# Peptides against a protein of PDB entry 5YCA, part 46

Target 1, 132 residues: chain A of PDB entry 5YCA
Amino acid sequence: RSLPAERNPLYKDDTLDHTPLIPKCRAQVIEFPDGPATFVRLKCTNPESKVPHFLMRMAKDSSISATSMFRSAFPKATQEEEDLEMRWIRDNLNPIEDKRVAGLWVPPADALALAKDYSMTPFINALLEASS

## One batch from the design tools (peptide; aimed at target 1 V101)

Design b2_p29_5_s3 (made by RFdiffusion4, then SolubleMPNN; from b2_p29_5, 15 letters changed)
Fold by OpenDDE base, seed 1:
Structure b2_p29_5_s3 (fold): chain B 132 residues (1-132), chain A 29 residues (1-29)
Amino acid sequence: as target 1 above (132 residues)
Amino acid sequence: SAAEEERRRREEEERERYLREVEELLNSD
């Protein structure tokens, strides 16, 4: 597969210590028709554009929004590029269906695989280790 | 060697500076 050429400068170093990022995560309870669910989010701001994106985790099963990862990592990606990557994820990883939330969600192992591809390993490790 | 140790020190300092920058960005609410 081909990923977008331009990546968020926030992710220029995939070898950073993730532990200082853990307390930057925030948990929140969201009400759905079938009951409340807790999410953990990490606000990631593009240092060039100053546009923030939130990386998202479902607290219950630690599923991560692959869509949020992609949009944060590739701020100039087209919708077509996103669609292509989401298709690749469906074909090669193990996405989870959740009718309550938008985007494509993946289990922790898949999230870390994507993090390696997107150079986001410290951020995803922090998001996964944060308390809910 | 001393040269290798100095290189490692510089790399660690650069990494720490970058981490602080990231933390500042994440704190911008």
Scores: peptide ipSAE 0.091, ipTM 0.573, DockQ to the pose 0.012
OpenDDE base, seeds 2, 3, 4, 5: peptide ipSAE 0.086, 0.079, 0.068, 0.067; ipTM 0.567, 0.559, 0.543, 0.540

Design b2_p29_5_s4 (made by RFdiffusion4, then SolubleMPNN; from b2_p29_5, 14 letters changed)
Fold by OpenDDE base, seed 5:
Structure b2_p29_5_s4 (fold): chain B 132 residues (1-132), chain A 29 residues (1-29)
Amino acid sequence: as target 1 above (132 residues)
Amino acid sequence: MEEEEEKRRKEEEERKKYLEEVEKLLNSD
């Protein structure tokens, strides 16, 4: 598949130790019609554009928002490029369809696979290890 | 070799600096 050409410079080094990022994560409870759910989020700011994005994890099953990852990693991506990638994820990974939440969510293993592709492994590792 | 050790140290320092930059960014509101 083809990913967007320009990547968030925040993710220029995929080999960084993730442990210092763990305490940067924040847990929050979100109320849904069927009850509360805890999420963990990590604020990631593009050092050039200064635009922040939150990487999101559902605490219960550790699902990660692939959409949040993509939007953070590729700040100049078109909607068509996003749609293409989300379709690829649906076809090649194991996304979880949750009607309660926006975007496409994937299990931890898939999130790490995407993280490698997007060069954001430390951030996803931190997000996965953070307490909820 | 001393050269390899120096290279590794330099890489570690660069990584550390980058991590510090990332931390600063993450701490920004």
Scores: peptide ipSAE 0.108, ipTM 0.601, DockQ to the pose 0.013
OpenDDE base, seeds 1, 2, 3, 4: peptide ipSAE 0.105, 0.102, 0.104, 0.100; ipTM 0.590, 0.593, 0.586, 0.589

Design b2_p29_6 (made by RFdiffusion4)
Pose (drawn by RFdiffusion4):
Structure b2_p29_6 (pose): chain A 132 residues (1-132), chain P 29 residues (1-29)
Amino acid sequence: as target 1 above (132 residues)
Amino acid sequence: SAIEKQAREMFPEVSPEDLEKLIEEWEAE
């Protein structure tokens, strides 16, 4: 599949061990109407533009926001490119919708498949292994 | 900011007051 032409330089090496990234993750409880949910997040900063994005994980089922992955991976992605990629995820992987949180959320195996596509493997590895 | 936009788009079911606290916490980080 086509993907946005440019990638976040933070992701120039998919093979680095992820041990140092785990402690950078944070667990956070967020109140909803019914009620609290726990998330694990990792702040990822583009080393050139310095623009940050959060990678998100839901602690209950370890679902990963594929939307958060995409937005972190491709700085100049158009809305059309994002729409195309979310459609591809729906058609080829196993996402879930949560009424409470927007975006496409995928199980760990699907998140890792996408991480390889986006060259984000060490970061997703760290997000998945972090304490909740 | 990018963080504010992400938080608002990702967490539409969070109350306005709690969303503001969340955004402030994340931006401070």

Design b2_p29_6_s1 (made by RFdiffusion4, then SolubleMPNN; from b2_p29_6, 10 letters changed; failed a check: too like the target's own chain)
Amino acid sequence: SAIAEQARREFPAVSEEELERLIAELEAE

Design b2_p29_6_s2 (made by RFdiffusion4, then SolubleMPNN; from b2_p29_6, 11 letters changed)
Fold by OpenDDE base, seed 3:
Structure b2_p29_6_s2 (fold): chain B 132 residues (1-132), chain A 29 residues (1-29)
Amino acid sequence: as target 1 above (132 residues)
Amino acid sequence: SEIAEQLREEFPSVSEEKLEELIAEEEAE
């Protein structure tokens, strides 16, 4: 598949140690109409544009927002490029269905696969290892 | 704010009151 040409410079090095990112994650209980659920988030700020994106994990099953990953990784992506990638994820990975959240959410193994593609491995590892 | 917009998008079913709390907590850290 074809990914957007320009990537967030925050993710220039996929080989970085993820350990320092773990304490930067934050867990919060979110009240939904059908009850509370805990999410873990990691604030990722583009060092050039200064625009932040939150990488998001459901604490219980460790599902991660693929949509948030994509938007953070590719700040100049078109809607068409996003749609294409989301379709690819649906066709090739195992996204979950959760009425409480928007976007596509994927299990940890799929998130790590995407992380390799997006050069976000340290950030996703940290998000997965963070306490909730 | 950008944070508010992202959270609203991620959690469309969350009440505005709770969303404001989340935003406040995030901005305080």
Scores: peptide ipSAE 0.312, ipTM 0.788, DockQ to the pose 0.726
OpenDDE base, seeds 1, 2, 4, 5: peptide ipSAE 0.307, 0.312, 0.302, 0.306; ipTM 0.786, 0.786, 0.782, 0.784

Design b2_p29_6_s3 (made by RFdiffusion4, then SolubleMPNN; from b2_p29_6, 10 letters changed)
Fold by OpenDDE base, seed 1:
Structure b2_p29_6_s3 (fold): chain B 132 residues (1-132), chain A 29 residues (1-29)
Amino acid sequence: as target 1 above (132 residues)
Amino acid sequence: SAIAEQARAMFPAVDAETLEALIAELEAE
């Protein structure tokens, strides 16, 4: 597959220690029509543009928003590029179905696979290890 | 704001009041 050419400079080093990021994560309970659910978030700010994105995890099953990962990693991606990647995820990984949320959400192993591709492993490790 | 737009896009099933509270929390971080 073809990923966008330009990546968020926040993710220039995929080998960084993730542990300092763990306490930066925040848990939140969100009320849905069918009841509450807890999410864990990690604020990721592009050091050049100063635009923030929140990486998101469902606390209970640790599903992570692949869409948010992609948008954070590739801030200049076109809609076509995003659509192409989301199709690839559907075809090659194991996204879940959850009507409470939009975008593609994937289980932890898939999230880590994407993180490697997007050079954001420390951030996803931290998000997965954070308490809820 | 960019944060507000991200939240709205991610959580289409959340009612307006809950969503606004969530956005306020995110923006305060």
Scores: peptide ipSAE 0.671, ipTM 0.943, DockQ to the pose 0.847
OpenDDE base, seeds 2, 3, 4, 5: peptide ipSAE 0.669, 0.669, 0.670, 0.670; ipTM 0.942, 0.942, 0.943, 0.942

Design b2_p29_6_s4 (made by RFdiffusion4, then SolubleMPNN; from b2_p29_6, 9 letters changed)
Fold by OpenDDE base, seed 3:
Structure b2_p29_6_s4 (fold): chain B 132 residues (1-132), chain A 29 residues (1-29)
Amino acid sequence: as target 1 above (132 residues)
Amino acid sequence: SAIAEQLREMFPAVSPEKLAALIAEEEAE
C-alpha cells in the first residue's frame, strides 16, 4: 500500500527510547451513557506546525485509535488518503467494534504494526505501557 | 481548538456537558 509522502517530523526516528514518554501520558475517565470508561492519552505536538494530536488508548482492552495515529503521522494527508488507509486496516488488521467511539480502533499488536509503518513505535509503546 | 475538535469527533456518544468538562481538562494540560 501507499502512505502519504509527508510525515510529521515528530516521528523522524522510530528507534528512540520510549520510556521518557510514559510519564507524559494521562489517564482520563470518560462518562458514557452506559457508564464510565478510562482512556489513556498522549499529546503529540508537531514541532513545525505546533498542532497537537492525541494518541488514545482504551485502558480496559488497550485498543488504540488508528485514526488518531494516522492523522498525527500524516498531517497533510487528504481525506481520500485517510479513507484508503482505513479501508486497508479493515481488510488486513483486526479493528474492534465499539459504538461509544468514532474512528478505527485496533488491538495492541495491530497498533504496533501500524506504528512501525508510521514510524511511531516509541509513542505507541509508551501509550501501551502507561498506567491507567 | 484542535484539541476540542479531536475529542468531539472521537467521542460522539458523550453528552455535551460531560464532553465540555473533558475538553477543559485536556486543554489545561
Scores: peptide ipSAE 0.614, ipTM 0.908, DockQ to the pose 0.843
OpenDDE base, seeds 1, 2, 4, 5: peptide ipSAE 0.613, 0.610, 0.611, 0.614; ipTM 0.907, 0.906, 0.906, 0.906

Design b2_p29_7 (made by RFdiffusion4)
Pose (drawn by RFdiffusion4):
Structure b2_p29_7 (pose): chain A 132 residues (1-132), chain P 29 residues (1-29)
Amino acid sequence: as target 1 above (132 residues)
Amino acid sequence: SEEEELLDELAELEFELTFLEDSLRYAEE
């Protein structure tokens, strides 16, 4: 499939061990109407533009926001490119919708498949292994 | 730098706003 032409330079090496990234993750409880849910997040900063994005994980089922991954991976992505990629995820992987949180959320195996596509493997590995 | 610190703060504010907007939309449904 086509993907946005440019990638976040933070992701120029998919093979680095992820041990140092795990302690950078944070668990956070967020109140909803019914009620609290726990997330794990990793802040990822583009080393050139210095624009940060959060990678998100739901602690209950370890679902990963594919939307958060995409938005971190491709700085100049158009809305059309994002729409195309979310459609591809729906058609080829196994996402879930949560009424409470927007975006496409995928199980760990699917998150890792996308991580390879986006060259984000060490970061998703760290997010998946971090304490909740 | 100061600009970088502002970007970190903006990211946190955007993060909080997103969960507040989702919680409001979910409560209304």

Design b2_p29_7_s1 (made by RFdiffusion4, then SolubleMPNN; from b2_p29_7, 17 letters changed)
Fold by OpenDDE base, seed 4:
Structure b2_p29_7_s1 (fold): chain B 132 residues (1-132), chain A 29 residues (1-29)
Amino acid sequence: as target 1 above (132 residues)
Amino acid sequence: SAEDKALEEKAEQELEEQFERDAAAYAAA
């Protein structure tokens, strides 16, 4: 597949130690019609544009929003490029359908595979290891 | 550090704002 050409400079080094990012994660309880659910969020700020994006994990099953990952990694991506990547994820990975939340969510193993592709491994490791 | 605390405070404020937006979006869905 073809990913967008320009990547967030925050993710220039995929080999960084993830442990300093763990305490930067924050748990958040969101109310849904069927009850509350806890999410873990990690703020990721583009060092050039200073625009933040939030990576998102469901606390219960550790599902990660692939949509949040893509949007953070590729800040200048078109909607068409996003749609193509989401279709690739549906065809090649194991996305989870949750009607309560928007975006495409994937299990931890798939999130780490995407993290490698997007050069986000330290950030996804931290997000997965953070307590809720 | 002072910079770390400032960043954390900004992050917390933004998380709260995002929560409100997310809650509104989920309620409308």
Scores: peptide ipSAE 0.030, ipTM 0.594, DockQ to the pose 0.208
OpenDDE base, seeds 1, 2, 3, 5: peptide ipSAE 0.025, 0.029, 0.025, 0.026; ipTM 0.616, 0.584, 0.606, 0.607

Design b2_p29_7_s2 (made by RFdiffusion4, then SolubleMPNN; from b2_p29_7, 14 letters changed)
Fold by OpenDDE base, seed 5:
Structure b2_p29_7_s2 (fold): chain B 132 residues (1-132), chain A 29 residues (1-29)
Amino acid sequence: as target 1 above (132 residues)
Amino acid sequence: SEEDKELEERAEEEFRRQFEEDARRYAAA
């Protein structure tokens, strides 16, 4: 598949230690019609543009928002490029179905696979290891 | 600290806004 050419410089080095990022994660409750759900979030700021974007994990099943990963990794991606990647994820990974949340959410293993593709491994590791 | 509390509150609001914005964008796609 084809990923956007320009990547968030925050993710320049996929080999960095993730442990310093763990304490930066925070749990947050979001209210839905059928009740509250807890998410673990990690604020990721593009060091060049200074634009922040949150990565997020569902506390209950540890699903990670692939959509948020993509948007964070590729801040200049077009909607068409995003749609293409989301279709790829749907066809090649194991996204969950949750009508409460937008975008595609994937289990930890898939999230790590995407993290490798997007050069976000330290951030996803931290997000997965953080307490909720 | 009080400053930390304010920063967290800001982050909480930012996250909520992103969550809602993402929902809108996804729905429109």
Scores: peptide ipSAE 0.697, ipTM 0.928, DockQ to the pose 0.158
OpenDDE base, seeds 1, 2, 3, 4: peptide ipSAE 0.695, 0.697, 0.694, 0.694; ipTM 0.927, 0.928, 0.927, 0.927

Design b2_p29_7_s3 (made by RFdiffusion4, then SolubleMPNN; from b2_p29_7, 16 letters changed)
Fold by OpenDDE base, seed 3:
Structure b2_p29_7_s3 (fold): chain B 132 residues (1-132), chain A 29 residues (1-29)
Amino acid sequence: as target 1 above (132 residues)
Amino acid sequence: SEEDKKLEEEAEKEFEEQFRKDAAAYEAS
């Protein structure tokens, strides 16, 4: 597959220690028609554009939004590029189905695989290790 | 501190906004 050419400079180094990012994660409850659900979020600000974007994990099963990962990693991606990547994820990984949330959500192992592809490993490790 | 609380409240609002916006954008694709 082909990923977008330009990546968020926040993710220029995939080898950084993730532990300093853990305390930056925060738990937040979102209300849904069938009841509340807790998410763990990590605010990621592009150091050049100053545009923030949240990465997010479901607290219960540790599923992570692949859509949010992609959008954070590739801020200049076209909708077509996003669609192609989401199709690839559907075909090659194991996205979950949860009608309460939109986008593609993947289990931890898949999230880490994507993180390697997007150069986001420290951020996803921190998100997975953070408490809820 | 009060400053910390304010920053967290802003972050909570920002997250909820993104949560909604991401959903809308993805469903439209």
Scores: peptide ipSAE 0.641, ipTM 0.906, DockQ to the pose 0.154
OpenDDE base, seeds 1, 2, 4, 5: peptide ipSAE 0.639, 0.639, 0.638, 0.637; ipTM 0.906, 0.906, 0.906, 0.905

Design b2_p29_7_s4 (made by RFdiffusion4, then SolubleMPNN; from b2_p29_7, 15 letters changed)
Fold by OpenDDE base, seed 3:
Structure b2_p29_7_s4 (fold): chain B 132 residues (1-132), chain A 29 residues (1-29)
Amino acid sequence: as target 1 above (132 residues)
Amino acid sequence: SAEDERLEEEADRRFEAEFEEDAARYAAS
């Protein structure tokens, strides 16, 4: 597959220690028609543009939004590039379908595989280890 | 900076709006 050419400079080094990012995560309870659900989010700010994006995890089963990862990693990606990557994820990984939430969500192992591809491993590790 | 704070607040609003839309869609399904 082909990923977008330009990546968020925040993710220039995939080998950084993730532990300082853990306390930067925040839990949030969202009310749905069938009851509340807790999410954990990590704010990731592009150091050049200063535009933040949130990486998101479902607290209960640790599913992570692949869509949020892609949008943070590739700030100049086209919609066509995003659609292509989401199709690849559907065909090659194990996304979950949750009618309550938008985007494509994947289990922790798949999220870490994507993190390696997007050079954002420290951020996904921190998001997975954060308390809810 | 003031600009950074504005952008952070905007990101927070977008995040919350996405879940509001999700809840509405789920209720209608």
Scores: peptide ipSAE 0.222, ipTM 0.765, DockQ to the pose 0.939
OpenDDE base, seeds 1, 2, 4, 5: peptide ipSAE 0.216, 0.209, 0.219, 0.216; ipTM 0.760, 0.759, 0.760, 0.761

Design b2_p29_8 (made by RFdiffusion4)
Pose (drawn by RFdiffusion4):
Structure b2_p29_8 (pose): chain A 132 residues (1-132), chain P 29 residues (1-29)
Amino acid sequence: as target 1 above (132 residues)
Amino acid sequence: STAEEDLEWMFKNLSEEDRETAVATMMAD
């Protein structure tokens, strides 16, 4: 599939061990109407533009926001490119919708498949292994 | 900021005050 032409330089090496990234993750409890949910997040900063994005994980089922991965991976992505990619995820992977949180959420195996596509493997590995 | 905008979008189904609190909490270290 086509993907946005440019990638976040933070992701120039998919093979680095992820041990140092795990302690950078944080667990957070967020209140919703019914009620609290726990997330794990990793702040990822583009080293050139210094624009940060969060990678998100839901602690209950370890679902990963594919939307959050995409938005971190591709700085100049158009809305059309994002729409195309979310459609591809729906058609080829196993996402879930959560009434409470927007975006496409995928199980760990699907998150890792996308991480290879986006060259984000060490970061997703760290997010998945972090304490909740 | 971009991170705040992403979180606002993610938690958009919350009320305004609850969303502001969720975004602030998520931004905190």

Design b2_p29_8_s1 (made by RFdiffusion4, then SolubleMPNN; from b2_p29_8, 12 letters changed)
Fold by OpenDDE base, seed 1:
Structure b2_p29_8_s1 (fold): chain B 132 residues (1-132), chain A 29 residues (1-29)
Amino acid sequence: as target 1 above (132 residues)
Amino acid sequence: SEMEAQLEEMFSALSEEQRAKAVATMLSD
């Protein structure tokens, strides 16, 4: 696969301590037709463009939005590049299917694998460890 | 904003009311 050339400078150091990010996460209950579900979010702001993105986790099973990860990591990616990566995830990882949410969602282990590829491990660790 | 649009896309399966409420909460960060 071919990842986009330019990455969000927020993720320049994949080895940073994630613990300061944990209290930055926020939990909320969202009412779906089949019942409530809790989501945990982490606001990630590109230090150069000042454009924020939210990383998202479903609290109960800790599934994480790979789509949101990709869009945060690669702010100048083309739609074709995103489509290619999402296809790669489908072919190589274990995305879940949840009709309540759009985009591609993956279990924690897959999220951490993607985080390594996107150089955003501290942010995904924080998101996974945050309380709901 | 683009962020707001992406959140709305994520929760497109919700009713307009529930989506608006959810996204408004997120944007309060």
Scores: peptide ipSAE 0.751, ipTM 0.960, DockQ to the pose 0.708
OpenDDE base, seeds 2, 3, 4, 5: peptide ipSAE 0.750, 0.750, 0.750, 0.750; ipTM 0.960, 0.960, 0.960, 0.960

Design b2_p29_8_s2 (made by RFdiffusion4, then SolubleMPNN; from b2_p29_8, 11 letters changed)
Fold by OpenDDE base, seed 2:
Structure b2_p29_8_s2 (fold): chain B 132 residues (1-132), chain A 29 residues (1-29)
Amino acid sequence: as target 1 above (132 residues)
Amino acid sequence: SAAEEQLREMFSALSEEERAKAVATMLSD
């Protein structure tokens, strides 16, 4: 597959220590019609454009929003490029279906695989390690 | 903002009231 050419400069170094990012994560309980669920989020701001994106984890099963990862990693991606990547994820990884949330959500192992591809491993490690 | 729009899309299954509450909390970061 081909990923977008330009990547968020926030992710220029995939070898960063993730531990300082852990306390920056935030957990909250969201009330759904069928009951509460906890989500853990990490605000990631592009240091050049100053545009923030939120990486998101469902606390219970540690599923990560691949959609949010892609949008954060590739701020100039076209909708076609996103659609192509989401299709690739659907065909090659193990996304889950959860009617409570939109977008593609993947288990931790798949999230880390994507993180490597997107050069955002420290951020996903922090998100996965954060308390809920 | 783009971030707000993306969060609203993510939680589109919520009622408008619950979504607004949830997104407002997230945007406070």
Scores: peptide ipSAE 0.765, ipTM 0.963, DockQ to the pose 0.709
OpenDDE base, seeds 1, 3, 4, 5: peptide ipSAE 0.765, 0.764, 0.764, 0.765; ipTM 0.963, 0.963, 0.963, 0.963

Design b2_p29_8_s3 (made by RFdiffusion4, then SolubleMPNN; from b2_p29_8, 12 letters changed)
Fold by OpenDDE base, seed 1:
Structure b2_p29_8_s3 (fold): chain B 132 residues (1-132), chain A 29 residues (1-29)
Amino acid sequence: as target 1 above (132 residues)
Amino acid sequence: SAAEEQLREMFSALSEEQRAAAVATMLSE
């Protein structure tokens, strides 16, 4: 597959220690019609543009928003590039369907695979290890 | 903001009131 050419400079080093990011995560209970659900988020700010994105995890099953990962990793991506990547994820990984939240969500193993591709492993590790 | 729009899109299935409250909390913490 073809990923966008420009990547968020926040993710220039995929080997960073993730542990300092864990306490930066935040948990929040959101009330849906069918009941409450807890989400864990990590605010990721592009050090050059100063534009923040939130990485998001559903606490119960640790599903991660692949859409949020992609948009954070590739801030200048076109809609076509995003669509191509989301199709690739559907075809090659194991996305889940949850009507409560938009975007494409994937289980932890798939999230870590994407994290490696997007050079954001420390951030996804932290998000997965954070308390809810 | 870009972050606010991201979160609003993610939680588009919520009512406007619930979404606004949820997103406001996320942006404030």
Scores: peptide ipSAE 0.743, ipTM 0.959, DockQ to the pose 0.784
OpenDDE base, seeds 2, 3, 4, 5: peptide ipSAE 0.742, 0.741, 0.742, 0.743; ipTM 0.959, 0.959, 0.959, 0.959

Design b2_p29_8_s4 (made by RFdiffusion4, then SolubleMPNN; from b2_p29_8, 12 letters changed)
Fold by OpenDDE base, seed 1:
Structure b2_p29_8_s4 (fold): chain B 132 residues (1-132), chain A 29 residues (1-29)
Amino acid sequence: as target 1 above (132 residues)
Amino acid sequence: SEAEAQLREMFSALSEEARAAAVATMLAE
C-alpha cells in the first residue's frame, strides 16, 4: 500500500518511552441509548502546525480508532488516500463493527501494527495502558 | 476547530445534545 508522503512531525521517533504519555490520557463515560461506555483519549498536537488530534480508545475492549490514528499521522492526506488505507485495513486487519461510533476501529494488536506503520507506537502503547 | 469536527464526526450517532456535551468535555480536557 501507499501511505501519504508527509507525516506529522510529532511521530518522528517511534522509539520514545511511552510511559510519560500515560497520565496524559483521559477517560470519559459517554451515555448511549443502550447504556454507558467509557472512552479513553490522548490529545496529540502537531508541534509545527499546533493542530491537535485526539486518539481514541473504547475502554472495555481496547478498540482503537484507526481513522483517528491515520488523520493524526497524516494531516495532509487526501480523502482518496484515507479511503485507500481504510480499505487496506478492512482487507488485511480485523476491524470491528460498532454502531455507536463512526470511522474504522481495530483491536489492540491491529492498532499496534498500524502504529508501527505510522511511527506512533509510544502513543498507542500509552493509550492502551491508560486507566479507564 | 478541526479537532472538534473530527470528534463530532466520530460520535455522529449521538443526539446533537449528547454529542455537544461529550465533545465539549473532550475539548476542555
Scores: peptide ipSAE 0.758, ipTM 0.961, DockQ to the pose 0.779
OpenDDE base, seeds 2, 3, 4, 5: peptide ipSAE 0.757, 0.756, 0.756, 0.757; ipTM 0.961, 0.961, 0.961, 0.961

## One batch from the design tools (peptide; aimed at target 1 Q28 R41 K43 F54)

Design b2_p30_3 (made by RFdiffusion4)
Pose (drawn by RFdiffusion4):
Structure b2_p30_3 (pose): chain A 132 residues (1-132), chain P 30 residues (1-30)
Amino acid sequence: as target 1 above (132 residues)
Amino acid sequence: SDALLEDAEFFFKNSPTALAQWKETIEEES
C-alpha cells in the first residue's frame, strides 16, 4: 500500500533494542463517564521539527492506537492519506472501536505489524512491555 | 504542544472531563 512519502526521523532505525525506552513510558488514569480507564503512553519527539506526539496504549486489553502511531510516523500526512490508511487497517487488520476514545485501536500483534510498516518497532515494543 | 492539544481533542472528544485531564498533563509537561 502507499504511505506518506516522508517519515519522522525518530524512526530511522527499526532494529534498536527497546530497553531504554520502557522507563520513558507512563501510566495514566483518565476519568470517563463510566468511569476510569488506564492508559500507557510514550511521548515521541521528532528530532528535527521538535514536534511531539504521544503513542497510546489501553491497559485493559493492551490495544494500541493505530491513529497515534500513524500521526507520529508521518509528519506531513494529509487527511486523505490518513483516511486511506485507516481504511486499510479496517480492511486488513482487526481494529476495535471504543465508544469512549476516538481513533482506531488494534491488538498487540496488529500494532507490531504496523510498527514494522512504519519503522516504529522499538517504540511499540517498549509501549507494549511497559508497566500499566 | 499544539500538535499534542490537537491530538488530545481528537482522542478525547467524547468526554470533556477526560479531555481536560489530558490537557493538564500536556501543560504540566510543557

Design b2_p30_3_s1 (made by RFdiffusion4, then SolubleMPNN; from b2_p30_3, 14 letters changed)
Fold by OpenDDE base, seed 3:
Structure b2_p30_3_s1 (fold): chain B 132 residues (1-132), chain A 30 residues (1-30)
Amino acid sequence: as target 1 above (132 residues)
Amino acid sequence: MESLIEQAKYFFKNSEKALEQFLKIIEEES
């Protein structure tokens, strides 16, 4: 598959040590009609953007928003490019089913696979290891 | 470039309460 040409400069080095990112993660309890759920977020700054982007994990099952990963990694991606990638994820990975969340959320193993493709491995490792 | 509100919208589906909770905490930390 083809990914967008331009990537967020934050992800220039996929071999970076992830441990310094762990304490930067934040947990938050959100109340839903069916009960509370804890999410863990990691703020990712893009030098070319005024607004930071957040990566998100559901604490209980460690599912991670693939949509947030893609949009953070490829800030100039077209809608067509995103649609193509999301379709690829549906066809090749195992997105979860959860009525509380939007976009595609994937299990940890799938998130790490995407992280490698997007050069986000340190950030996803940190997000997965962070306490909730 | 996604705004915080736009990001919240693709995290949480059909829950205004969830959006508000998420944004409130993020804004407090900003």
Scores: peptide ipSAE 0.429, ipTM 0.881, DockQ to the pose 0.605
OpenDDE base, seeds 1, 2, 4, 5: peptide ipSAE 0.427, 0.427, 0.428, 0.428; ipTM 0.880, 0.880, 0.879, 0.879

